# Peptides against a protein of PDB entry 4Y8H: the designs that were tried, part 23

Target 1, 196 residues: chain A of PDB entry 4Y8H
Amino acid sequence: TSIMAVTFKDGVILGADSRTTTGAYIANRVTDKLTRVHDKIWCCRSGSAADTQAIADIVQYHLELYTSQYGTPSTETAASVFKELCYENKDNLTAGIIVAGYDDKNKGEVYTIPLGGSVHKLPYAIAGSGSTFIYGYCDKNFRENMSKEETVDFIKHSLSQAIKWDGSSGGVIRMVVLTAAGVERLIFYPDEYEQL

## One batch from the design tools (peptide; aimed at target 1 T1 G47 S168)

Design b2_p20_3 (made by RFdiffusion4)
Pose (drawn by RFdiffusion4):
Structure b2_p20_3 (pose): chain A 196 residues (1-196), chain P 20 residues (1-20)
Amino acid sequence: as target 1 above (196 residues)
Amino acid sequence: EAEEFDKRIDELKEAGEEVI
């Protein structure tokens, strides 16, 4: 997989490829790796498809219950629920998860949760097997407080390279935009991003 | 940690499980 989340002027954008792998075979070329756990708290999933889906479903359940009793959870709270599940079950899980959300007070936030269940709050985060190939590119090209269009381009160009080099990444590029204006789903096809 | 993650991914692929 190739996944990333990027904070910017108006909030945060999540991005991912759409490849699911069963060996070298592409079990699903149009996978949706960007998953809602609350209206404006989403995650990018990497690693085991089964593990990350089971985790995301539990987290969505906890945050729905949290909302019923205490109102809207913070992005930090959502990341904490993911951590609790990933850390306490580290022996049995293969889940690399990026949590991203929008709060009116806190604006855009990104938390990355690598294999061991540790939590890292970052301006942007990249993960998945394809992310190794774009550490150099992303570190060179990321800046804080980018516009929406600049952030879409940064993600598009970054994942385009990760897909180019990583055989375990491909298909379409999916993005989810999180701002005070609501939620926007974006999709970019190979004929557009390949020749960038 | 990265090496462990890659190892787990390889095991999952050999077992025929889906990986994202």

Design b2_p20_3_s1 (made by RFdiffusion4, then SolubleMPNN; from b2_p20_3, 11 letters changed)
Fold by OpenDDE base, seed 4:
Structure b2_p20_3_s1 (fold): chain B 196 residues (1-196), chain A 20 residues (1-20)
Amino acid sequence: as target 1 above (196 residues)
Amino acid sequence: MMKEYMERIAKRKAAGEEVV
């Protein structure tokens, strides 16, 4: 898996490859690793498919309850729920989660929750097995307050590089754009990103 | 951190679990 989330001038963009594996085989070529937990709060999933799906489902449930009682939760609140679940179950979970969201007050925010259940607020985050290949590239090319188009290109190039080197990453590149204007899903196919 | 993550991933894959 190769996943990332990047804050930009108008919000945040999540990105992911779509490959899942079982043993030595590709189990699914078009998996959606970008999971909605609230209208404008999403996560990127890496690790055990079952673990990360369960965590996301629980968080979504908690945020629905939160919304019914208190209104729209902040991205920080969502990250806190993820943290509690990941930390409390750290011995039994295999999960690396990136939480990203947009609201009018805080704009785009990114929280990374690596194995162990710590939480780190960052301007951008990368995770998954493919992330090890692109730390240098991302550090070199990330800029604060990029445009939507610049951010899409940054994510597309970053994940393309990760996919080239990580056998556990591949398929399509999915993105979710979160802004004041709403939610937008993007998809890029191998014929496009392999040539970058 | 990444080392432990990769070790756990390998274990899950070896057990036949789906990994993302």
Scores: peptide ipSAE 0.627, ipTM 0.947, DockQ to the pose 0.942; fails the geometry check
OpenDDE base, seeds 1, 2, 3, 5: peptide ipSAE 0.583, 0.618, 0.602, 0.591; ipTM 0.942, 0.945, 0.944, 0.942; seeds 1, 2, 3, 5 fail the geometry check

Design b2_p20_3_s2 (made by RFdiffusion4, then SolubleMPNN; from b2_p20_3, 8 letters changed)
Fold by OpenDDE base, seed 2:
Structure b2_p20_3_s2 (fold): chain B 196 residues (1-196), chain A 20 residues (1-20)
Amino acid sequence: as target 1 above (196 residues)
Amino acid sequence: MLEEYQARIAELKAAGEEVV
């Protein structure tokens, strides 16, 4: 898996490859690792497919309850719920999650929750087995307050590089754009990103 | 942490679990 989330001028974009594996085999070529937990709060999933899906489902439910009582939760609140679940169950879970969200007050925010259940707020985050190959690239090329197009390009290039080197990453590149304008899903196919 | 993550992923794969 190669996943990332990047804050930009107008919000935040999540990105992910789509390959899942079981043992030595590709289990699914077009898995959706970008998971909605609230209207404009999403997460990128890495690790156990079952664990990360369970966590996301619980968080989604929690945020729905929260919304019914208190209104729309902040991205920070969502990250806190993820943290609690991941930390309390750290010995039984294999999950690396990036939480990203947009609201009018805080704009785009990114929180990374690595194995162990710590939480870190960052302007951008990368995770998954493929992330090790692109730390240097991302550090050199990330800029704050990029345009949507610049950010899409940054994510596309980053994940393309990760996929080149990580056998556990591949398929399509999915993105979710969260802004004041709403939610937009993007998809890029191998013939489009392999040439980068 | 990365090493531990990689180890757990390898364990999951060896057990036949689906990994993302």
Scores: peptide ipSAE 0.565, ipTM 0.921, DockQ to the pose 0.936; fails the geometry check
OpenDDE base, seeds 1, 3, 4, 5: peptide ipSAE 0.245, 0.546, 0.528, 0.536; ipTM 0.711, 0.917, 0.913, 0.917; seeds 1, 3, 4, 5 fail the geometry check

Design b2_p20_3_s3 (made by RFdiffusion4, then SolubleMPNN; from b2_p20_3, 8 letters changed)
Fold by OpenDDE base, seed 3:
Structure b2_p20_3_s3 (fold): chain B 196 residues (1-196), chain A 20 residues (1-20)
Amino acid sequence: as target 1 above (196 residues)
Amino acid sequence: ELEEYLARIAELLAAGEEVV
């Protein structure tokens, strides 16, 4: 898996590959690793497919309850719910989660939650097995307050590089753009990003 | 921390679980 989320001028963009692995075999199955937990709060999933799906489902439920009582939750609140689940169950869960969201007050925000259940707020985050290959590239090429187009390009190039080197990453590149204007889903196919 | 993640992924794969 190769996943990332990047804050930019107008909000935040999440990106992910789609490869799923089972046992010693690379599955031909395509997985959507970008998961909605609230209207403009999404997460990137890495690790156990079952664990990360369960966590996301529970968070979505909690955020629905929160909304009914207090109104729209902040991205920080969502990250806190993820943290509680991941930290309290760290011995039984294998999950690397990136939480990203947009609201008018805080704009785009990114929180990374690694295996231990800690939370780190960052301008951008990368995770998954493929992330090991692109730390240098991302550090060199990330800029704050990029345009939407620049950010899409940055994510596309980053994930393309991760996929190139990580056998556990591949398939299509999916993105979710979260801004004041709404939610937009993007998809890029191998014929396009492999040539970058 | 990344090393621990990769180790657990290997364990999941060895157990036949689906990994993303």
Scores: peptide ipSAE 0.607, ipTM 0.939, DockQ to the pose 0.839; fails the geometry check
OpenDDE base, seeds 1, 2, 4, 5: peptide ipSAE 0.567, 0.595, 0.587, 0.591; ipTM 0.931, 0.936, 0.934, 0.935; seeds 1, 2, 4, 5 fail the geometry check

Design b2_p20_3_s4 (made by RFdiffusion4, then SolubleMPNN; from b2_p20_3, 8 letters changed)
Fold by OpenDDE base, seed 2:
Structure b2_p20_3_s4 (fold): chain B 196 residues (1-196), chain A 20 residues (1-20)
Amino acid sequence: as target 1 above (196 residues)
Amino acid sequence: MLEEYNRRIKELKAAGEEVV
């Protein structure tokens, strides 16, 4: 898996490859690793498919309950729920989660929750087995307050490089754009990103 | 942290579990 989330001028963009694997086999070529937990709060999932899905389901439920009682949760609140689940179950879970969200007050925010259940707020985050190959690239090329187009391009190039080197990553590149204007899903196919 | 992550991923795959 190669996943990332990037804050930009108008919000945040999540990105992911779409490959799932078991043993030596590709189990699914077009998995959706970008998961909605609230209208404008999403996560990138890496690790056990079952574990990460369970976590996301619980968080989604929690945020729905939260909304009914208190109104729309912040991205930080969502990240805290993820953190509690991941930390309390760290010995039985294999999950690396990136939480990203947009609201009018805080704009785009990114929280990374690696194995073990710590939480880190960052201007951008990368995770998954493919992330090891692109730390240097991302550090050199990330800029704050990029345009949407620049950010899409940055994510596309980053994930393309990760996929190139990580056998556990591949398929399509999915993105979710979260801004004041709403939610937008993007998809990029190998014919495009492999040429970068 | 990444090393431990990768170790667990390998174990999951070996056990036949699906990994994302």
Scores: peptide ipSAE 0.599, ipTM 0.937, DockQ to the pose 0.934; fails the geometry check
OpenDDE base, seeds 1, 3, 4, 5: peptide ipSAE 0.565, 0.591, 0.596, 0.581; ipTM 0.932, 0.937, 0.937, 0.935; seeds 1, 3, 4, 5 fail the geometry check

Design b2_p20_4 (made by RFdiffusion4)
Pose (drawn by RFdiffusion4):
Structure b2_p20_4 (pose): chain A 196 residues (1-196), chain P 20 residues (1-20)
Amino acid sequence: as target 1 above (196 residues)
Amino acid sequence: ATAYNEALFEFYAETGEEFI
């Protein structure tokens, strides 16, 4: 997989490829790796498809219950629920999850949760097998407070390279935009991003 | 990149699982 989340002027954008792998076979070329756990709290899933889906479903359940009793959870709270599950079950899970959300007070936030269940709050985060190939590119090209269009381009160009070199990434590029204006789903096809 | 992809695909095949 190739996944990332990026904070910017108006909030945060999540991005991912759409490839699911069963060996070298592509079990699903149109996977949706960007997953809602609350209206404006989403995650990018990497690692085991089964583990990350089971985790995301539990987290969505906890946050729905949290909302019923205490109102809208913060993005930090959502990340903490993911951590609790990933850390306490680290022996049995293969889950690399990036959590991203929008709060009117806090604007865009990104938390990355690598394999061991540790939590890292960052301006942007990249993960998945394809992310190794774009550490150099992303570190060179990321800047804080980018516009929506600049952020879409940064993600598009970054994942385009990760897909180019990583055989375990491919298909379409999916993005989810999180701002005070609501939630927007974006999709970019190979004929567009390949020749960038 | 080729060697890395081959090793990664062998690892996935051995696990018998799906990965994203």

Design b2_p20_4_s1 (made by RFdiffusion4, then SolubleMPNN; from b2_p20_4, 14 letters changed)
Fold by OpenDDE base, seed 3:
Structure b2_p20_4_s1 (fold): chain B 196 residues (1-196), chain A 20 residues (1-20)
Amino acid sequence: as target 1 above (196 residues)
Amino acid sequence: AKERNEKRFAAIEKSGKLFV
């Protein structure tokens, strides 16, 4: 897996590959690793498909309950729920999560929750087995307050490089753009990103 | 055939044997 989320001028963009594996083998299945937990709060998933889906489902449920009682939750609140679940179950879970969201007060925010259940707020985050190959690239090329187009290109190039070197990453690149204007889903196919 | 394959993958996902 190669996943990332990047804050930019108008919000945040999440990105992911779609490859699924079973042990050492590539499974003939494409997975959507970008999962909605609230209207403008999404996550990137790495690790066990079952574990990360279960966590996301529980978080979605908690955020629905929160909304019914208190109104729209912040991205920080969502990250806290993820953190509690990942930390309390760290001995039984294989899950790496990036939480990203947009609201009018805080704009785009990114929280990374690695194995162990710690939480880190960052201007951008990368995770998954493919992330190891792109730390240098991302550090060199990330800029704060990029445009939407610049951020899409940054994510596309970053994930393309991760996929190139990580056998556990591949398929299509999906993105979710979260801004004041709403939610937009993007998809890029191998014939496009392999040429970068 | 497609439905059978979907059921197979669903079972594997529930077992935690699929990774993303």
Scores: peptide ipSAE 0.423, ipTM 0.784, DockQ to the pose 0.312; fails the geometry check
OpenDDE base, seeds 1, 2, 4, 5: peptide ipSAE 0.422, 0.405, 0.396, 0.419; ipTM 0.795, 0.786, 0.773, 0.791; seeds 1, 2, 4, 5 fail the geometry check

Design b2_p20_4_s2 (made by RFdiffusion4, then SolubleMPNN; from b2_p20_4, 12 letters changed)
Fold by OpenDDE base, seed 5:
Structure b2_p20_4_s2 (fold): chain B 196 residues (1-196), chain A 20 residues (1-20)
Amino acid sequence: as target 1 above (196 residues)
Amino acid sequence: AEERNKKLFEEIAKSGKLFV
C-alpha cells in the first residue's frame, strides 16, 4: 500500500493506490483505500483490510452520533476517535491510518496514526509499504499552500514512484479532494502515471 | 528472517486475509 494526504491552499487531498495483497502475494482485487467517515473527513487505510474497515465503520458511526448531538465534528475530533480505537485495540489490530479533513475554521488538516495508535498532526503524511521509497521525494517536493493542480501532481508523482518500487502497491491511483466547494473524487490509471 | 517472513506470508495467504 501507498497512501498519503496533503494539505494545500484550499484544503486537503488524500491519495492511495488500490492493490490488495494476501501476505506476500498480490490478490486479484482492487480496494478503495480512501474511506469517508464524515462529509469532509476521510481516511487512508493501510494494513488489514478487515481491521481498517471495521475501524472506519466505527468512527463513521461515532461521528454520526456526534453530529446529531453537537454539530459537525472537527478533523481533530475524528482523529482522536481513530486514535482511541487504534490505541485501545493495538494488540489486536494491524492498521495504519491517515485522517484528513476540511472545515472552514481549520481548513485542510492531516493526522497520521501509525501502528500502535499514536497520533501526529502534519502538513502532509505518507504511509504504507510504498511510503518508504518516497520520503526523500516528498520532502524535496512538498510545499505549503500549493494549488489544487500542484497538489494533485505532487501526489500523482509521489504515488507513481512508490508503486514503481513497491511490489505491494499498484493499480489505480485514487484521490479525494476536500475543499469549501465540496468533495471531488479523482482516478488515474497506470497508462498515465507510469509515464511520469 | 527472510525465511521466517516467507512462512508467515504463506500462512496469511492460506488464511485468506486481505491487506491494503
Scores: peptide ipSAE 0.433, ipTM 0.772, DockQ to the pose 0.531; fails the geometry check
OpenDDE base, seeds 1, 2, 3, 4: peptide ipSAE 0.409, 0.350, 0.364, 0.357; ipTM 0.763, 0.743, 0.759, 0.749; seeds 1, 2, 3, 4 fail the geometry check

Design b2_p20_4_s4 (made by RFdiffusion4, then SolubleMPNN; from b2_p20_4, 13 letters changed)
Fold by OpenDDE base, seed 3:
Structure b2_p20_4_s4 (fold): chain B 196 residues (1-196), chain A 20 residues (1-20)
Amino acid sequence: as target 1 above (196 residues)
Amino acid sequence: AEKRNKELFAKIEASGELFV
């Protein structure tokens, strides 16, 4: 897996590959690793497909309950719920999560929750097995307050490089753009990003 | 809420191991 989330001028963009594996083998299955937990709060999933999906489902439920009682939750609140679940169950779960969201007060925010259930707020985050190959590239090329187009290109190039070197990453590149204007889903196919 | 959480986590243990 190769996943990332990047804050930019107008909000935040999440990105992910779609490859699924079974042990050391590539499974003939495409997974959408970008998961909605609230209208403008999404997550990137790495690790056990079942574990991360179950965690996301629980978080979605908690945020729905929160909304009914207190109104729309912040991205920080969502990250706290993820953190609590991942930390409390760290011995039984294989999950790496990036939480990203947009609201008018805080704008785009990114929280990374690695194995163990710690939480870190960052201007951008990368995770998954493919992320090890692109730390240098991302550090060199990330800039704060990029445009939407610049951020899409940054994520596309980053994930393309991760997929090139990581056998556990591949398929399509999906993105979710979260801004004041709403939610936008993007998809890029191998014929496009392999040429980068 | 806790009961629902337990039911959802039970799906983790019962599922085959796919990774992303």
Scores: peptide ipSAE 0.418, ipTM 0.780, DockQ to the pose 0.295; fails the geometry check
OpenDDE base, seeds 1, 2, 4, 5: peptide ipSAE 0.410, 0.401, 0.367, 0.387; ipTM 0.767, 0.769, 0.752, 0.772; seeds 1, 2, 4, 5 fail the geometry check

Design b2_p20_5 (made by RFdiffusion4)
Pose (drawn by RFdiffusion4):
Structure b2_p20_5 (pose): chain A 196 residues (1-196), chain P 20 residues (1-20)
Amino acid sequence: as target 1 above (196 residues)
Amino acid sequence: SWEEDYIAYVKSHSPDESLD
């Protein structure tokens, strides 16, 4: 997998490739790795497909229950529920999850949760096997408070490279935009991003 | 816990796949 989330002027964008692997075989070339756990709190999933789906379903359930009793949860709260599941079950889980959300007070936020269940709040985060190939590129090209268009391009160019080098990444690039204006789903096909 | 049981159930009924 290749996944990332990036905060910017108006909020946060999540991005991912669409490849699911079963060995060298591509079990699913059009996977959706960007997953809703609340109206404006989403995550990027990496690692085990089964583990990350089970975790995301539980987190969605907890946040739906949280909303019924206490109103809209913060992005930090959502990340804390993911952590609790990933940390307490670290021996049995293979889940690298990026949590991203939009709050009117806090604007865009990104929390990354690597294998051990630790939590890291960051301006942007990259993860998945393909992410190794773009640490150099992303560190060189990321800046705070980018526009929507600059952020889409940063993600597009970054995941384009991760897909180019990582055989475990491919298919389409999916993005989810999170702002006060609502939620927007974007998709970019190989003929566009490959030759960037 | 019910969460652990749910995860075990999902894993036992899912194909062996990875997003990596």

Design b2_p20_5_s1 (made by RFdiffusion4, then SolubleMPNN; from b2_p20_5, 11 letters changed)
Fold by OpenDDE base, seed 3:
Structure b2_p20_5_s1 (fold): chain B 196 residues (1-196), chain A 20 residues (1-20)
Amino acid sequence: as target 1 above (196 residues)
Amino acid sequence: SEEQKYIEEVRANSPDISYN
């Protein structure tokens, strides 16, 4: 898996590969590792598909309840719910989560929640087995307040590099763009990103 | 907890798939 979320001038973009594994094998399945928990709060998932799905479902429920009582939750609130679930169940979960969201007050925000349930707010985050191959690339090429197009290209190139080296990453590259204008889903196929 | 039960339920009803 190779996942990432990147804050930029107008919001935040989440990105993920689509490869799945079962045991020691690459599964013949295309998945969506980008999951909505609120209108403009999404997450990237790594680890157990079941565990991360369950966590995301619970978070979505909590955020729906929150919304009914208090209005739209902040990204920080969502990250807090993820953190509590991951920390409280750390002995019975395999889950790495990147939470990303947009609101008018805080703009784009990214929170990474690795195994163990710690939480870290960052300008951008990378995770999954493929991330180890692109720390250097991302550090070199990330810039704050990029345009949408620059950020899409940054994520596309980063994940392309991760996929080249990580056997557990591959398939299509999916992105979700969160801005004041709304939510946009993007998809890029191997024939495109392998040429980068 | 109810949350822990739900996690176990989803796990029990899901194939062994990983996002490594």
Scores: peptide ipSAE 0.661, ipTM 0.960, DockQ to the pose 0.824; fails the geometry check
OpenDDE base, seeds 1, 2, 4, 5: peptide ipSAE 0.646, 0.618, 0.622, 0.635; ipTM 0.958, 0.953, 0.954, 0.957; seeds 1, 2, 4, 5 fail the geometry check

Design b2_p20_5_s2 (made by RFdiffusion4, then SolubleMPNN; from b2_p20_5, 10 letters changed)
Fold by OpenDDE base, seed 3:
Structure b2_p20_5_s2 (fold): chain B 196 residues (1-196), chain A 20 residues (1-20)
Amino acid sequence: as target 1 above (196 residues)
Amino acid sequence: SEEEKYIKEVRANSPDVSYN
């Protein structure tokens, strides 16, 4: 898996590969590792597909309840709910999650929640087995307040490099763009990103 | 907790798939 979320001038973009594994095998499956928990709060999932789905479902429920009582939750609130679930169940979970969201007050925000249930707010985050291959690339090429197009290209190139070296990453590259204008889903196929 | 039960239920009803 190769996942990331990047804050930029107008919000935040999440990105993920689509490869899955079962045991020692690469599964013939194209999955969506980008999961909505609220209108403009999404997450990237790594680890157990079932565990991360269950966590995301619970978070979505809590955020729906929150919304009914208090209005739209902040990204920080969502990250806090993820953190509590991941920390309290750390002995029974295999989950690495990047939470990203947009609101008018805080703009784009990224929170990474690695295995164990700690939480870290960052301008961008990378995770999954493929992330180990792109720390250097991301550090060199990330800039604050990029345009949407620059950020899409940054994520596309980063994930392309991760997929190139990580056998557990591949398939399509999915992105979700969160801005004041709304939510936009993007997809890029191997024929495009392998040529980068 | 209900949350722990739900996690176990989802796991029990899902294929063994990972996002490594």
Scores: peptide ipSAE 0.598, ipTM 0.951, DockQ to the pose 0.830
OpenDDE base, seeds 1, 2, 4, 5: peptide ipSAE 0.562, 0.563, 0.553, 0.587; ipTM 0.944, 0.944, 0.942, 0.950; seeds 1, 2, 5 fail the geometry check

Design b2_p20_5_s3 (made by RFdiffusion4, then SolubleMPNN; from b2_p20_5, 11 letters changed)
Fold by OpenDDE base, seed 3:
Structure b2_p20_5_s3 (fold): chain B 196 residues (1-196), chain A 20 residues (1-20)
Amino acid sequence: as target 1 above (196 residues)
Amino acid sequence: SEEQKYIEEVRANSPDVSYN
């Protein structure tokens, strides 16, 4: 898996590969590792598909309840709910999650929640087995307040490099763009990103 | 907890798939 979320001038973009594994095998599946928990709060999932799905479902429920009582939750609130679930169940979970969201007050925000249930707010985050291959690339090429197009290219190139070296990453590259204008889903196929 | 039960339920009803 190779996942990331990047804050930029107008909000935040999440990105993920689509490869899955079962045991020692690469599964013949094209999955969506980008999961909505609120209108403009999404997450990237790594680890157990079932565990991360269950966590995301619970978070979505809590955020729906929150919304009914208090209005739209902040990204920080969502990250806090993820953190509590991951920390309290750390002995029975395999989950690495990047939470990203947009609101008018805080703009784009990224929170990474690695295995164990700690939480870290960052301008961008990378995770999954493929992330180990792109720390250097991302550090060199990330800039604050990029345009949407620059950020899409940054994520596309980063994930392309991760997929190139990580056998557990591949398939399509999915992105979700969160801005004041709304939510946009993007997809890029191997024929495009392998040529980068 | 109910949350822990839900996690177990999802796990029990899902194939063994990972996002490594």
Scores: peptide ipSAE 0.650, ipTM 0.958, DockQ to the pose 0.829
OpenDDE base, seeds 1, 2, 4, 5: peptide ipSAE 0.633, 0.611, 0.614, 0.628; ipTM 0.956, 0.952, 0.952, 0.956; seeds 2, 5 fail the geometry check

Design b2_p20_5_s4 (made by RFdiffusion4, then SolubleMPNN; from b2_p20_5, 9 letters changed)
Fold by OpenDDE base, seed 1:
Structure b2_p20_5_s4 (fold): chain B 196 residues (1-196), chain A 20 residues (1-20)
Amino acid sequence: as target 1 above (196 residues)
Amino acid sequence: SEEEKYIAEVRATSPDVSYN
């Protein structure tokens, strides 16, 4: 898996490959690792498919309850719910989560929640087995307040490099763009990103 | 907890797939 979320001038973009595995074998080529927990709060999932799905379902439920009582939750609130679940269940979970969201007050925000249930707010985050190959690339090429197009290109190039070296990453590159204008889904196919 | 029960239920009813 190769997942990332990147804050930019107008919000945040989540990106993911689409390969899944069972042991040493590729199980699925086109899964969706980008999961909605609120209108403009999404997450990237790594680790156990079941564990991360369950966590995301619970968070979505909590955020719905929150919304009914207090209005739209912040990305930080969502990250806190993820953190609590991951920490309290750390002995029984294999889950790495990147939470990303947009709101008018805080703009785009990214929180990474690695195994163990710690939480870290970052301008961008990468995770999954493929991320180990692109820390250097991302550090070199990330800039704050990029345009949408620059950010899409950054994520596309980053994930392309991760996929190139990580046997557990591949398929299509999916992105979700969160801005004041709304939510946009993007997809890029191997014929495009393998040439980068 | 209810959350722990739900996690266990999803795990029990899902294929063993990993997002490595």
Scores: peptide ipSAE 0.537, ipTM 0.941, DockQ to the pose 0.880
OpenDDE base, seeds 2, 3, 4, 5: peptide ipSAE 0.536, 0.533, 0.526, 0.520; ipTM 0.939, 0.940, 0.938, 0.937; seeds 2, 3, 4, 5 fail the geometry check

Design b2_p20_6_s1 (made by RFdiffusion4, then SolubleMPNN; its pose is not in this set)
Fold by OpenDDE base, seed 2:
Structure b2_p20_6_s1 (fold): chain B 196 residues (1-196), chain A 20 residues (1-20)
Amino acid sequence: as target 1 above (196 residues)
Amino acid sequence: DEEKLKEEAAKLAELNKLLL
């Protein structure tokens, strides 16, 4: 897996590959690793497909309940729910989660939750097995307050490089753009990103 | 429905083997 989320001028963009594996083998399955937990709060998933789906489902339920009682939750609140689940179950879960969301007050925010269940707020986050190959690239090329287009390109290039080197990453690159204007889903196919 | 339960169990078992 190669996943990332990047804050930018107008919000945040999540990105992910789609490859799934079974042990050492590539599974003949394409997974959407970008999962909605609220209208403008999404997550990137790595690790166990089952574990991360279960966690995301629980979070979604909690946020729906929260919304009905208190209104729209913050991204921080969502990250806190993820953290609690991941930390309390760290011995039984294999999950790496990036939480990203947009609201008018805080704009785009990114929280990374690695396997241990810690939570870190960052301007951008990368995770998954492919992320190890792109730390240098991302550090060099990330800029704060990029445009949407610049951010899409940054993510596309980053994930392309991750996929190039990580056998556990591949397929399509999906993105979700979260801004005041709404939610936009993007998809990029190998023929497009392999040439970068 | 026993068949539905088996199908769901099989799907869950398959999912449980997948890594991202």
Scores: peptide ipSAE 0.398, ipTM 0.759, DockQ to the pose 0.373; fails the geometry check
OpenDDE base, seeds 1, 3, 4, 5: peptide ipSAE 0.393, 0.395, 0.389, 0.391; ipTM 0.755, 0.759, 0.751, 0.755; seeds 1, 3, 4, 5 fail the geometry check

